# Designs tried in a protein design run: peptides against a protein of PDB entry 6D0Y. Part 20

Target 1, 225 residues: chain A of PDB entry 6D0Y
Amino acid sequence: ETEDHLESLICKVGEKSACSLESNLEGLAGVLEADLPNYKSKILRLLCTVARLLPEKLTIYTTLVGLLNARNYNFGGEFVEAMIRQLKESLKANNYNEAVYLVRFLSDLVNCHVIAAPSMVAMFENFVSVTQEEDVPQVRRDWYVYAFLSSLPWVGKELYEKKDAEMDRIFANTESYLKRRQKTHVPMLQVWTADKPHPQEEYLDCLWAQIQKLKKDRWQERHIL

## One batch from the design tools (peptide; aimed at target 1 H5)

Design b2_p15_1 (made by RFdiffusion4)
Pose (drawn by RFdiffusion4):
Structure b2_p15_1 (pose): chain A 225 residues (1-225), chain P 15 residues (1-15)
Amino acid sequence: as target 1 above (225 residues)
Amino acid sequence: AFDELMAQREEELAE
């Protein structure tokens, strides 16, 4: 019964309400502490559900997990382990669109001080390392590069300041791969073949240009909540 | 709906 009270309470946080978003998260994180001794097992799988199925509300739930971790270290560990467990499950089941949501989630947890930045940089340079794998489809290399680049809008500023020597090695490996990709197929996927008024760009070249501009902008982006 | 759930849950925990 109270479990249902916990689920609908987690799913609806951040919706329209009289209280501010921050007041709601601080209050919700408080009640999840009180119920945690009895319902640790259930609270854990619910947070795992929203990290997997609600990427639009991503920054809301990473902050919530961040608050619980600052107050309860063992819960933060159990959750991260569950995320690593699910990331493997998703990649094994060929659910890559679902996996990028989990990688984005793990990345943004760095901003919440749940995951150390070096651990995240180590995982990313293993992602880009897939560009070196031989006898594999380009789409495989593309996805692992995409998972890295698409996470940077959230975790980009933090990972660079803390570790820029290894991040530049990653960017160098990334730029080298992007230049040697074959784009012969793009015309079949363009809604318009004309370059005017708007070019229809290949999705990785587009994301690359977006990330490099954000880099030149000192990693300041003004949209992400 | 969220504010009502929070109020009800705070009342249950106060008991």

Design b2_p15_1_s1 (made by RFdiffusion4, then SolubleMPNN; from b2_p15_1, 9 letters changed)
Fold by OpenDDE base, seed 3:
Structure b2_p15_1_s1 (fold): chain B 225 residues (1-225), chain A 15 residues (1-15)
Amino acid sequence: as target 1 above (225 residues)
Amino acid sequence: ELDKLLQERKEKLAQ
């Protein structure tokens, strides 16, 4: 395989209809594993790039990495390290949109057995602990809570199955913060029904309610949050 | 199903 061909294979996975997605992923994992001795750095860079730039293929690439990790544990570790480094860079640059997506991507890697559940719990503990820092602006504290809550649809079930006590503690701290934080009210954001206008619910309160419902439903998603 | 694929792969490695 040439480098250009590898790029094409990685970027276009999931787009062909001749074979099942599962067959394509298994086949690609085999090709990439075989080419790691010659193209390890290139493959790593390509996977990091598509993971960041193609959010519509999140589960495709987390699964691909999961398959590669099962074949080559060291490569899986290097990928995680690269993604964590990118997350840190995004946070330092205040690129919140990229950072939250990376957290979600890492969360789904737990389901793919690439990241251990305790490690993800520790990350979320660190995120929620920022809410206790008074020298940090609320917008940043809110972001960490948002990053945590918005990632739970991808990993909440797994984390509660393995670390229920720790997760309950994180939830309690989150709830406490949400009750005491200043809420932003935007009068322009109103839902108008035919006869009854009502204010739009604050975004974190809304997300919190949705996550609590998801938790109550045993993390079985019934609708898109 | 992606989860099934991962599980099948893990089982193959365990054999």
Scores: peptide ipSAE 0.044, ipTM 0.689, DockQ to the pose 0.046
OpenDDE base, seeds 1, 2, 4, 5: peptide ipSAE 0.023, 0.023, 0.024, 0.024; ipTM 0.660, 0.659, 0.633, 0.661; seed 4 fails the geometry check

Design b2_p15_1_s2 (made by RFdiffusion4, then SolubleMPNN; from b2_p15_1, 8 letters changed)
Fold by OpenDDE base, seed 2:
Structure b2_p15_1_s2 (fold): chain B 225 residues (1-225), chain A 15 residues (1-15)
Amino acid sequence: as target 1 above (225 residues)
Amino acid sequence: ELDELMEERKALLAS
């Protein structure tokens, strides 16, 4: 495959096709594996790029990487390393929107058997530990908590199945932080009557409540009407 | 929805 063709294949995966998505992913994984000897660097760069720039295809690309990792373990490792570097760079550049997405991407890679559960737990431990650091602005501490909590819809089930004790510790620390942090006043945009009290929740408190509910539901999603 | 995806992906990755 030519470099341009590889780019096209990688960028267009998941789009309308006569074949199933699963079939296309398997096929693409095979093509990429075959071309690794000649185009490893290019393929690595392409995958990192689409992983970063196409968030709407998160699960598609994590699955693809999972398939590739199964075929070539070394390549999978190199990809993870590249993504971790990108995460660090995003954090250094204060690009928190990209950073949080990368955390979610990495989280879903756990489900794809690319990242080990203990490694992800360690990452989240590091994130939540920031809340205990001195001389760190709350906005930064809040972000790490947000990054952790917002990733749990993807990986919470797996992490609790594998590392329940450690996850409980992280949750306890998170809860403690949320209770002691300064909460921002959020004006209500809707009119509520006395019969329907609905205090506006702070975004992290709201997220925490959602995650607690998800955990209670054994990490099974439910549609709320 | 995510649950369904996870099941399908699990099957795919196990093959």
Scores: peptide ipSAE 0.269, ipTM 0.871, DockQ to the pose 0.039
OpenDDE base, seeds 1, 3, 4, 5: peptide ipSAE 0.265, 0.266, 0.267, 0.267; ipTM 0.871, 0.870, 0.870, 0.870

Design b2_p15_1_s3 (made by RFdiffusion4, then SolubleMPNN; from b2_p15_1, 7 letters changed)
Fold by OpenDDE base, seed 5:
Structure b2_p15_1_s3 (fold): chain B 225 residues (1-225), chain A 15 residues (1-15)
Amino acid sequence: as target 1 above (225 residues)
Amino acid sequence: ELDELMKERLEKLAK
């Protein structure tokens, strides 16, 4: 009964309410903190589930985890461990879409003071190092690069502020790999115009260009309205 | 209890 109620509260956070999102998150954090002694495992599982199934609420749930971690509880570390286990399971099951969402989630946890910047840099170093392994299919090597690059919108600024030299090394290795990898044309949803401003590119090359632009813009996303 | 950065994050999310 209580577990079902917790599930409802967690799943519905961020929905339209008479209260501010800030107030709702703080309130929910308080409720979850009070229930951790009795329902830690369930809460961990629920948060892991919504992280996987509701990527549109990524920043809401990372903030929630950050709030819980800030309340002098060892919850943050335990949650990260659970997420890493889930990431490994997703990769073993070849569920790459779920896995990349988990990596993005972990990346945003750096901004919530749940994961230290050096730890995230180390993770990305490990990811990019896979590109140097010869006994690994390219599809897997490509995924690690994709996971790294696609997570930088959430954490690139923080990592470069604290570990610029290490990040530059990772970027150099990534660039080197992208230049030497075998490219496959993948259909992409693009603007159909006779005079395309940009040539059609392979998905990783396209992402690389986007991230390079983002880095040049000091990690500030610009929207064209 | 809640550090300054987390406060700022919450304020940003509330907008």
Scores: peptide ipSAE 0.338, ipTM 0.892, DockQ to the pose 0.036
OpenDDE base, seeds 1, 2, 3, 4: peptide ipSAE 0.331, 0.337, 0.334, 0.336; ipTM 0.890, 0.892, 0.890, 0.891

Design b2_p15_1_s4 (made by RFdiffusion4, then SolubleMPNN; from b2_p15_1, 9 letters changed)
Fold by OpenDDE base, seed 2:
Structure b2_p15_1_s4 (fold): chain B 225 residues (1-225), chain A 15 residues (1-15)
Amino acid sequence: as target 1 above (225 residues)
Amino acid sequence: EFDELMEEILQKRAS
């Protein structure tokens, strides 16, 4: 495949097709693997780009990366490295929108057997530990909590299956922080349960409540986020 | 610390 064709294939995967999504992803993974010797850098850049710019296809691309990682472990590693590096850069630049999507992406990579569950737990421990830093603005602390909580729909089940004790500790620390932080009044961020009306809440409190509900429901959500 | 975390993630990749 040519570079231009690869770009088209990567960008358009998951669109309407006569074949199943899984079949298409498997096929694409095979094509990409075969072209790594010639186009590794290009493929890597393309995957990083779509991972960042197409959040609506998050699960498609994490699955694709999972397949590629299984086929070429080294390439999978390079991709993970690139994504983590990008996350670091985003955090340094205070690009919170990009950073949160990257965290979610990395979270779902746990389900795709690319990132180990303990590593993700460690990341979340690191994030929540920021809440204990007094020299950090609250908006920054809040973001790390937000990044943690908002990623749990993608990885909470897996993490609790493997690291329930550690996750409970993170939850406890999060709850403690939410109780003592200064709050602002904002509209609800998201509503996952449509069966009952919800009062207006501070966005982190609302998210916390929704995540608690999700946890109680064994991380089974009715609607795809 | 974040750098160490990144290295840990890379070293403990899932198989």
Scores: peptide ipSAE 0.363, ipTM 0.909, DockQ to the pose 0.019
OpenDDE base, seeds 1, 3, 4, 5: peptide ipSAE 0.357, 0.362, 0.360, 0.358; ipTM 0.908, 0.907, 0.908, 0.909

Design b2_p15_2 (made by RFdiffusion4)
Pose (drawn by RFdiffusion4):
Structure b2_p15_2 (pose): chain A 225 residues (1-225), chain P 15 residues (1-15)
Amino acid sequence: as target 1 above (225 residues)
Amino acid sequence: EEAEREEIVEAILAA
């Protein structure tokens, strides 16, 4: 009964309400502490559900996990392990669109001080390392590069300041791969073949240009909540 | 503190 109370309470946080978003998260994180001794098992799989199925509300739930971790270290560990467990499950089942949501979630948890930045950089340079794998489809290399680049809008500022020597090695490996990709197929996927008024750009070249601009901008982006 | 939390819980559930 109270489980249902916990589920609908987790799913609806951040919706329109009289209280501010921060006041709601601080209050919700407080009640999840109180119910945690009895319902640790259930609270865990619910947070795993929203990290997998609600990527639009991503930053809301990483902050919530961040608050519970600062107050309960063992819960933070159990959750991260569950995320690693689910990331493997998703990649094994060929659910790559679902996997990028989990990688984005793990990345943003660095901003919440749940995951150390070196651990995240180590995982990313293993992602880009897929560009070196031989006898594999370009789409495989593309996705692992995409998972890395598409997470940087959230975790980019943090990972670079803490470790820029290894991050530049990753960017160098990434730029080298992007230049040697074949783009012969792009015309079949363009809604317009014309370059005016708006070019229809291959999705990785577009994301690359976006990330490099953000890099020149000192990793300052003014949209992500 | 508990009353404030109950108000916040009711406000989230009313959303």

Design b2_p15_2_s1 (made by RFdiffusion4, then SolubleMPNN; from b2_p15_2, 7 letters changed)
Fold by OpenDDE base, seed 4:
Structure b2_p15_2_s1 (fold): chain B 225 residues (1-225), chain A 15 residues (1-15)
Amino acid sequence: as target 1 above (225 residues)
Amino acid sequence: SRAELERIVQEILAS
C-alpha cells in the first residue's frame, strides 16, 4: 500500500461499508501490519493524529491499535509512548482539552489490552499524587483529578476488577483532596420548573458525585432519553 | 511496560 492510500484507509475506517466494522478493522490491521516494515513511522504518526483529532472514532481507533498490538507488540508499545509524549506536549502547550482526551484514549486502550491495568493504575496514582504537591497552583491539582475522574467511565470497571485495593486508595486520596480544596461558587438564577431542581454544584464535586454513582452502579452507565 | 510508563508519567509531572 502507498502512504497516501494508508492515510485514506486509516482516516475512513468505521465509515459506512458493506462489511462489518469488525471485519474492516481486522482487515485494516492486517494491511497495516504488512506495511509496518516500510511505513512504521508514517503509520504511527497517522494513528496518533487520528486518535487526537477524531474523538468520535475513539473506540474504533483504540480497537484498531489493540489489533495491531496483538500482531506487533513492539509497535503497540511505540504507539503508547508516542501518545504519552503527545500528552506531555499538550500539557506544555496548555491544551488541556486535548490532554484530557488523550488520557481518556489511553484509558480505553486498557480495555483493548494495549496498556496493562496495573500501568494505568500507576499513572492515575501519579496523577492524584499531584494533589499532595506543595507550592503548586490549585488549578494543576484540579486538572489531574479531573483527568483521572473523567477517564473512569472508560476504564473504571477494568481497573477495579484487577486492582480494587489500589483504586480504593486513589479514591480515598481524591475524596480527601476534594474536601479540603478551595471551591469556586458562581451564583445563578434558577427557574423552578420541576419539583426537585438540581442544585448548583462545583464542577469537580459534581463529577465526583457522578463517578461515585457510577462506581456504586458497578460501572454500568445509565442513559436517559 | 509498567516501569516505562511510570517513567514517562514522572517526566510529564515534572514538566
Scores: peptide ipSAE 0.069, ipTM 0.802, DockQ to the pose 0.017
OpenDDE base, seeds 1, 2, 3, 5: peptide ipSAE 0.064, 0.066, 0.027, 0.061; ipTM 0.799, 0.802, 0.738, 0.796

Design b2_p15_2_s2 (made by RFdiffusion4, then SolubleMPNN; from b2_p15_2, 10 letters changed)
Fold by OpenDDE base, seed 1:
Structure b2_p15_2_s2 (fold): chain B 225 residues (1-225), chain A 15 residues (1-15)
Amino acid sequence: as target 1 above (225 residues)
Amino acid sequence: MKEELEKIEQEILSS
């Protein structure tokens, strides 16, 4: 009965309520903490599942995990480990959409004080280092660059505040790769401004430009990436 | 604990 209720609460948190989201999350965190001695594995599994299956609630669940981590540091660590394992499994299964989402989720956990900034920087260093691997498909290199760049809207500000030198090195390596990688010359849509033709930019080049602008704007988004 | 769970359930699920 209690187990079923916990599942319901975890799944439904963030939906319409008479109370504030913050209040509900704090309350739920307290309940979950109290039940960890008996239901740690179940709670861990539930949180991992909803985090993966309900991407629309990303910030809700990262916040919840942040609150739980503050109450039980060991549980927070176990959750992160579980998510990392899931990321590895997703990559092995070639589920790249889930994988990139998990990277974004982990990125937002930095903002929730669950993952340390240096650890996230190290992960991104590992991702970008794939661009230096020899005899691998370019699609592999491109994906890791994409995973890195597309996660920066969530955590770029925090990482640059704490690890600016390391981030600059990662950016330099990324830029170098983007300049030397092979670009497909498939006919693309063109945007016309007056009489000036503007071919649609390749997706990674476009993303790079957007991230550069975001960085220049001190990581304040004006447009949804 | 059960009482707290029920309280939170009502807060979250009630509109």
Scores: peptide ipSAE 0.021, ipTM 0.571, DockQ to the pose 0.423
OpenDDE base, seeds 2, 3, 4, 5: peptide ipSAE 0.019, 0.020, 0.021, 0.023; ipTM 0.569, 0.565, 0.580, 0.575; seed 5 fails the geometry check

Design b2_p15_2_s3 (made by RFdiffusion4, then SolubleMPNN; from b2_p15_2, 11 letters changed)
Fold by OpenDDE base, seed 3:
Structure b2_p15_2_s3 (fold): chain B 225 residues (1-225), chain A 15 residues (1-15)
Amino acid sequence: as target 1 above (225 residues)
Amino acid sequence: SAEQLAKITQEILAS
């Protein structure tokens, strides 16, 4: 395949087709595998780019990487390294929305057998440990907690199945931090729906409540967070 | 590996 053709194939996967998405992904994985000896660097770059720029196709590309990794090529590890580099760059550039998305992407790679559950737990332990740092802005502490919590919809089930004790510890530390942190004072508004008042909550507290509910529901999401 | 990702994470946190 030519480089231009590879770009087209990777970018357009998941679009309207006569074949199923699963079939298309398997087919594309086969094409990419065959071209890795000649175009590994290009393929890595392309996948990193679409992963970053097309968040609506998150599960498509995590699955694709998983399929490639399963074909006995050291592609998964190299891809993860590239994504981590991008995460570092996004943080340096203060692109925090991109950064949190990348953490979410990495989280879903656990489900695709690209990243081991213990590795992801270790990452989250490090994230939550930031809450214990001294003489740093609270916004830094808050962001890493946010990155952790906002990624759990994609990986919480797997992590609790494999590392429940460690996850409970992380949750305890998170809860402790949320209780003692300084909350942003915003005018309290109440949303009324069918005579049911809904008071506004601080954003992280709200997210925490949502994640607690998700955990209680065995990580089966019935609504969009 | 877990160690690799932990190390990478520490590097991220230091940035």
Scores: peptide ipSAE 0.127, ipTM 0.841, DockQ to the pose 0.017
OpenDDE base, seeds 1, 2, 4, 5: peptide ipSAE 0.125, 0.124, 0.126, 0.118; ipTM 0.840, 0.839, 0.841, 0.838

Design b2_p15_2_s4 (made by RFdiffusion4, then SolubleMPNN; from b2_p15_2, 7 letters changed)
Fold by OpenDDE base, seed 5:
Parts: C-alpha cells; sequence; structure tokens
Structure b2_p15_2_s4 (fold): chain B 225 residues (1-225), chain A 15 residues (1-15)
C-alpha cells in the first residue's frame, strides 16, 4: 500500500460496505500491521490525527487501535504515548475541548484492551486529587472533574467491574468537592414538559446527576431517539 | 500542572 492509499483506508473506514464494520476493521488492522515496517511513523501520525479530528468515529478508531495493539503490542504503546503527549500539548495550549475529548478517547481504549483499567483509575485519581490542592484555581479543578465525569459513559462499567472500591473512593471525593465548590449558572439545553419542566442546573451538578443515574442503571445508556 | 500530568503519564505507561 502507498501512503496515500493508507490515508484513504484509514479515513474511510466505517463507511458503507458489504461487510460488517468489525470485519472491515479486522481487515484494515491486518493491512496496517503489514505496512508498519515501511510506514510506522506515517500510520501513527494518521491514526492520531483521525482520532483527534473525527470524534464521530471515536469507537471506530479505538477499536481499530485495539485490534492493532493485539497484533503489535509495541505499536499500541507508541500510540498511547503519542495521545498522552497530545493531551499535554492541548492543555499547555489551553485547548480544553480537545483535551477532554482525548481523555474520553483514552477512556474508551480501556474497553479495547489498549490501556489497563488500573492505569485509567490512577489517572482519574490524579484528576480528582487536584480538587484537594490549595494552589489550583477552581476553574482548573472543575475541568479535571468534568474530564473525569464526562469520560465515565465510555469506561465506567469496566472500571467498576475491576476497581469498584477505588472508584467508590473517587466518587466520594468528587461528591464532596461538588458540594463545597462555588456554583455558577450556565445556560443549558433542557427538555420541557407541560407541567414539570426540567430545572436549570449548574453544568457539573447536572453531569454528576446524569452519571449517578448511569451508574444506577449499570452503565447501560438508554436509547431515546 | 506539568508535574501532575507527568504522574498521569507515568501511571498510564506503567501498564
Amino acid sequence: as target 1 above (225 residues)
Amino acid sequence: SEAELQKIVDEILAS
């Protein structure tokens, strides 16, 4: 395969096909593995790029990386390292939208057996521990809590299956912080009913309530639309 | 903040 063809394959995976998505991803993983000796750097860059720029295909590319990691463990590690570096760069550049997405992407990599559950728990412990630091402004504390909570739809089930005690501790610390932090009102989209409209809530409190409900539902997300 | 991120990196890469 040429570099241009590899780019095309990576960018177009998940589009309409006669085969299942899983079959296509397995096939692409095989192609990429075979081309790693010649195009490792290019493939790594391409995967990092599409992972960041095509959020609608998050699960497609995490799955692809998972399949590649199963075939080539070293490459999987290099990919994770690259994504972590990108996360650091995003934070340094104050690109918090990209940063939170990267945390979510890394979270889903746990489901794909690329990142170990204990490592992700440790990362979240570090995030929530920021709330206990005195020299950090609340806006930064809030971001780490947001990054943690907003990633749980992708990894909460797996983490509670393997590290329930540690996760409970993180949740307790998070709840404690949310109760004592200064709250600000942020306009949010909400569903209105004729008699009982949903009240406007602070964004972290709203997210916390959603995550608690998700946890109660065994991390099974309800399909409404 | 950099030290905090380094801890995260170390833990992620330790596995």
Scores: peptide ipSAE 0.035, ipTM 0.699, DockQ to the pose 0.017
OpenDDE base, seeds 1, 2, 3, 4: peptide ipSAE 0.020, 0.039, 0.029, 0.029; ipTM 0.568, 0.715, 0.717, 0.710; seed 2 fails the geometry check

Design b2_p15_3 (made by RFdiffusion4)
Pose (drawn by RFdiffusion4):
Structure b2_p15_3 (pose): chain A 225 residues (1-225), chain P 15 residues (1-15)
Amino acid sequence: as target 1 above (225 residues)
Amino acid sequence: SALEEAVLELREEEA
């Protein structure tokens, strides 16, 4: 019964309401502490559900997990382990669109001080390391590069300031791979072949240009909540 | 504490 009260309470946080978003998260994180001794097992899988199925509300739930971790270290560990467990499950089942949501989630948890930045950089340079794998489809290399680059809008500022020597090695490996990719197939996927008024760019070249601009902008982006 | 109470009220209303 109260479980249902916990689920609908987690899913609806951040919706339109009289209270501010921050006031709602601080209040919700408080009641999840009180119910945590009895319902630790349930609260855990619910947060795992929203981290997997609600990427649009991503930053809302990473903050919530961030608050519970600052107050309860063992819960933060159990959750991160569950995320690593699910990331493996998703990659094994060929659910890559679902996996990028989990990687984005783990990345943004660095901003919430749940995950140390070095651990995240180590995972990313293993992602880009897939560009060196031989006898594998380009789409495989593309996805692991995509998972890295598409997470940077959230975690980019933090990972660079803390560790820029290894991040530049990652960017160098990334730029080297992007230049040697074959783009012969792009015309079959363009809605317009014309370059005017708007070019229809290959998705990785587009994301690369976007990330490099954000880098030149000192990693300041003015949209992500 | 007042925020927790407001969340508990919302939770009772939804029940």

Design b2_p15_3_s1 (made by RFdiffusion4, then SolubleMPNN; from b2_p15_3, 10 letters changed)
Fold by OpenDDE base, seed 5:
Structure b2_p15_3_s1 (fold): chain B 225 residues (1-225), chain A 15 residues (1-15)
Amino acid sequence: as target 1 above (225 residues)
Amino acid sequence: SELVKKILEEMKKLA
């Protein structure tokens, strides 16, 4: 395969075809594995790029990396290292939208058996420990809590299955922080006259409530229109 | 992997 062809294959994976997505991903993983001796750096760069620029295909590319990792463990490790470097660079550049997405991507890599559950727990422990830092802006503390909570839809089930005690501790620390942090209150827009209107909550409090419900629902997301 | 775990554990210090 040529470099240009590899780019096309990677970018177009997930498009409609006669074969299942799983079959296509397995096939692509095989092609990429075979080309690693000649194009490892290119493939690594391409995968990192699509992981960053195509968030709508998150599960496709995490699955692809999972399949590739199963074939070539060393490459999987190099990919994770590259993604972590990218996360650090995003944070240094104050690109917090990219950073949070990368955390979600890494989270889903746990489901794909690329990152071990204990490693992800350790990452989240580090994130939540930022809430204990002294003389730092609350926005810093809030962001790491946000990054943690907003990633749980992708990995919460797996982490609680394998590290429930550690996760409970992280949750307790998170809850404690949320109770003591300064909250921003915005007047609720009463578009509808209802006898029991839903109270408007601060953003992180709202997210926390959603995650608590998700946890109670055994991490099964209920989609609403 | 153990290597990945170590990297992830050090991220706080560099963030």
Scores: peptide ipSAE 0.039, ipTM 0.729, DockQ to the pose 0.018
OpenDDE base, seeds 1, 2, 3, 4: peptide ipSAE 0.022, 0.027, 0.032, 0.030; ipTM 0.592, 0.683, 0.707, 0.685

Design b2_p15_3_s2 (made by RFdiffusion4, then SolubleMPNN; from b2_p15_3, 7 letters changed)
Fold by OpenDDE base, seed 4:
Structure b2_p15_3_s2 (fold): chain B 225 residues (1-225), chain A 15 residues (1-15)
Amino acid sequence: as target 1 above (225 residues)
Amino acid sequence: SELEKKVLEEMEKLA
């Protein structure tokens, strides 16, 4: 395969096809594996790029990486390293929008057996531990809590299945922080749904409530059909 | 920052 062809294949995976997505991903993984000896760096860069720039295909590319990791463990590791480097760069550049997405992407890699659950728990422990540190701006503390909470829809189930005690501690620390943090003062706005009013909440409080509900529902998301 | 260092240290364990 040519480099240009690989780029096309990687970018277009998950698009309309006569074959199932699973079949296409398996096929692509095979193609990429075969071309790693010649195009490892290019493939790595491409995957990192699409992972970052095509959030609508998050699960497609995490799955693809999972398949590649199963075929080539070293490549999977290199990919994770590349993503971690990118996360570091995003944080250094204060590009928190990209950073939070990368955390979500990494979170879903746990489901794809690329990242071990304990490692992800450790990362989240570190994120939430920031809330307990002195001389750290609240905006940064808030971001790390946000990054943690907003990633749980992707990985919360897996983490609680394997590290429930540690996760409970993280949740306790998060809750404690949310109770004591400063909140933006806004007029109370109530959204009425049927006969039940829902107050407009601060974004982290709202997210916390959503995650608590998700946890209570055993990480089963309810979808409106 | 020390915060970033700690976060980075944990993230490195993911690699």
Scores: peptide ipSAE 0.023, ipTM 0.622, DockQ to the pose 0.016
OpenDDE base, seeds 1, 2, 3, 5: peptide ipSAE 0.019, 0.022, 0.019, 0.020; ipTM 0.507, 0.622, 0.509, 0.518; seeds 1, 3, 5 fail the geometry check

Design b2_p15_3_s3 (made by RFdiffusion4, then SolubleMPNN; from b2_p15_3, 8 letters changed)
Fold by OpenDDE base, seed 5:
Structure b2_p15_3_s3 (fold): chain B 225 residues (1-225), chain A 15 residues (1-15)
Amino acid sequence: as target 1 above (225 residues)
Amino acid sequence: SELEEKIREEMEKLA
């Protein structure tokens, strides 16, 4: 009964309530902390599951994990290990959409003080290093670059604040790769937004341009409606 | 910290 109750609480966090989201997360963290001695494995599995299945609640669950890590020093490491195992399994199963999302999730854990910035930088260095491998198809190289770039909205600010030199090196390597890779032919189409047209572009080049803009804006997202 | 070192090891062996 307790396990079922925990599952319900974890799944429903962030829903409308009389209390603030922050208050609810603190409360849930307290409940989970109290139950860790008895249900650690279950809680870990539950959190991994909801993290994967409810991408719309990414920041909710990263925050929750951050709160738990603050309360229980050992929890964060075990959770990250579980998530990395899941990432590896996703890659083995050719579930690249889940895999890239997991990288984003891990990235946001840096903001929640679960993963240290240097560790995330090291991970991204490994990703971008794949572009230098000889016997790897371009689609594989592209995926790792995509995983890196698409995660920067969540963690770019923090990484540049703490490891700017290393990040610049990664960016330089990424740019070099993007310039030399084979590009897919794209029809000449324009997507019209509210204020200006956007030409259709190859997806990685487009993403690169977006990230460069974000970096220029000091990692402050400006939504154009 | 020990936690950071452990996390770093897991992150570095990825990919």
Scores: peptide ipSAE 0.029, ipTM 0.669, DockQ to the pose 0.020
OpenDDE base, seeds 1, 2, 3, 4: peptide ipSAE 0.017, 0.023, 0.025, 0.024; ipTM 0.526, 0.627, 0.508, 0.630

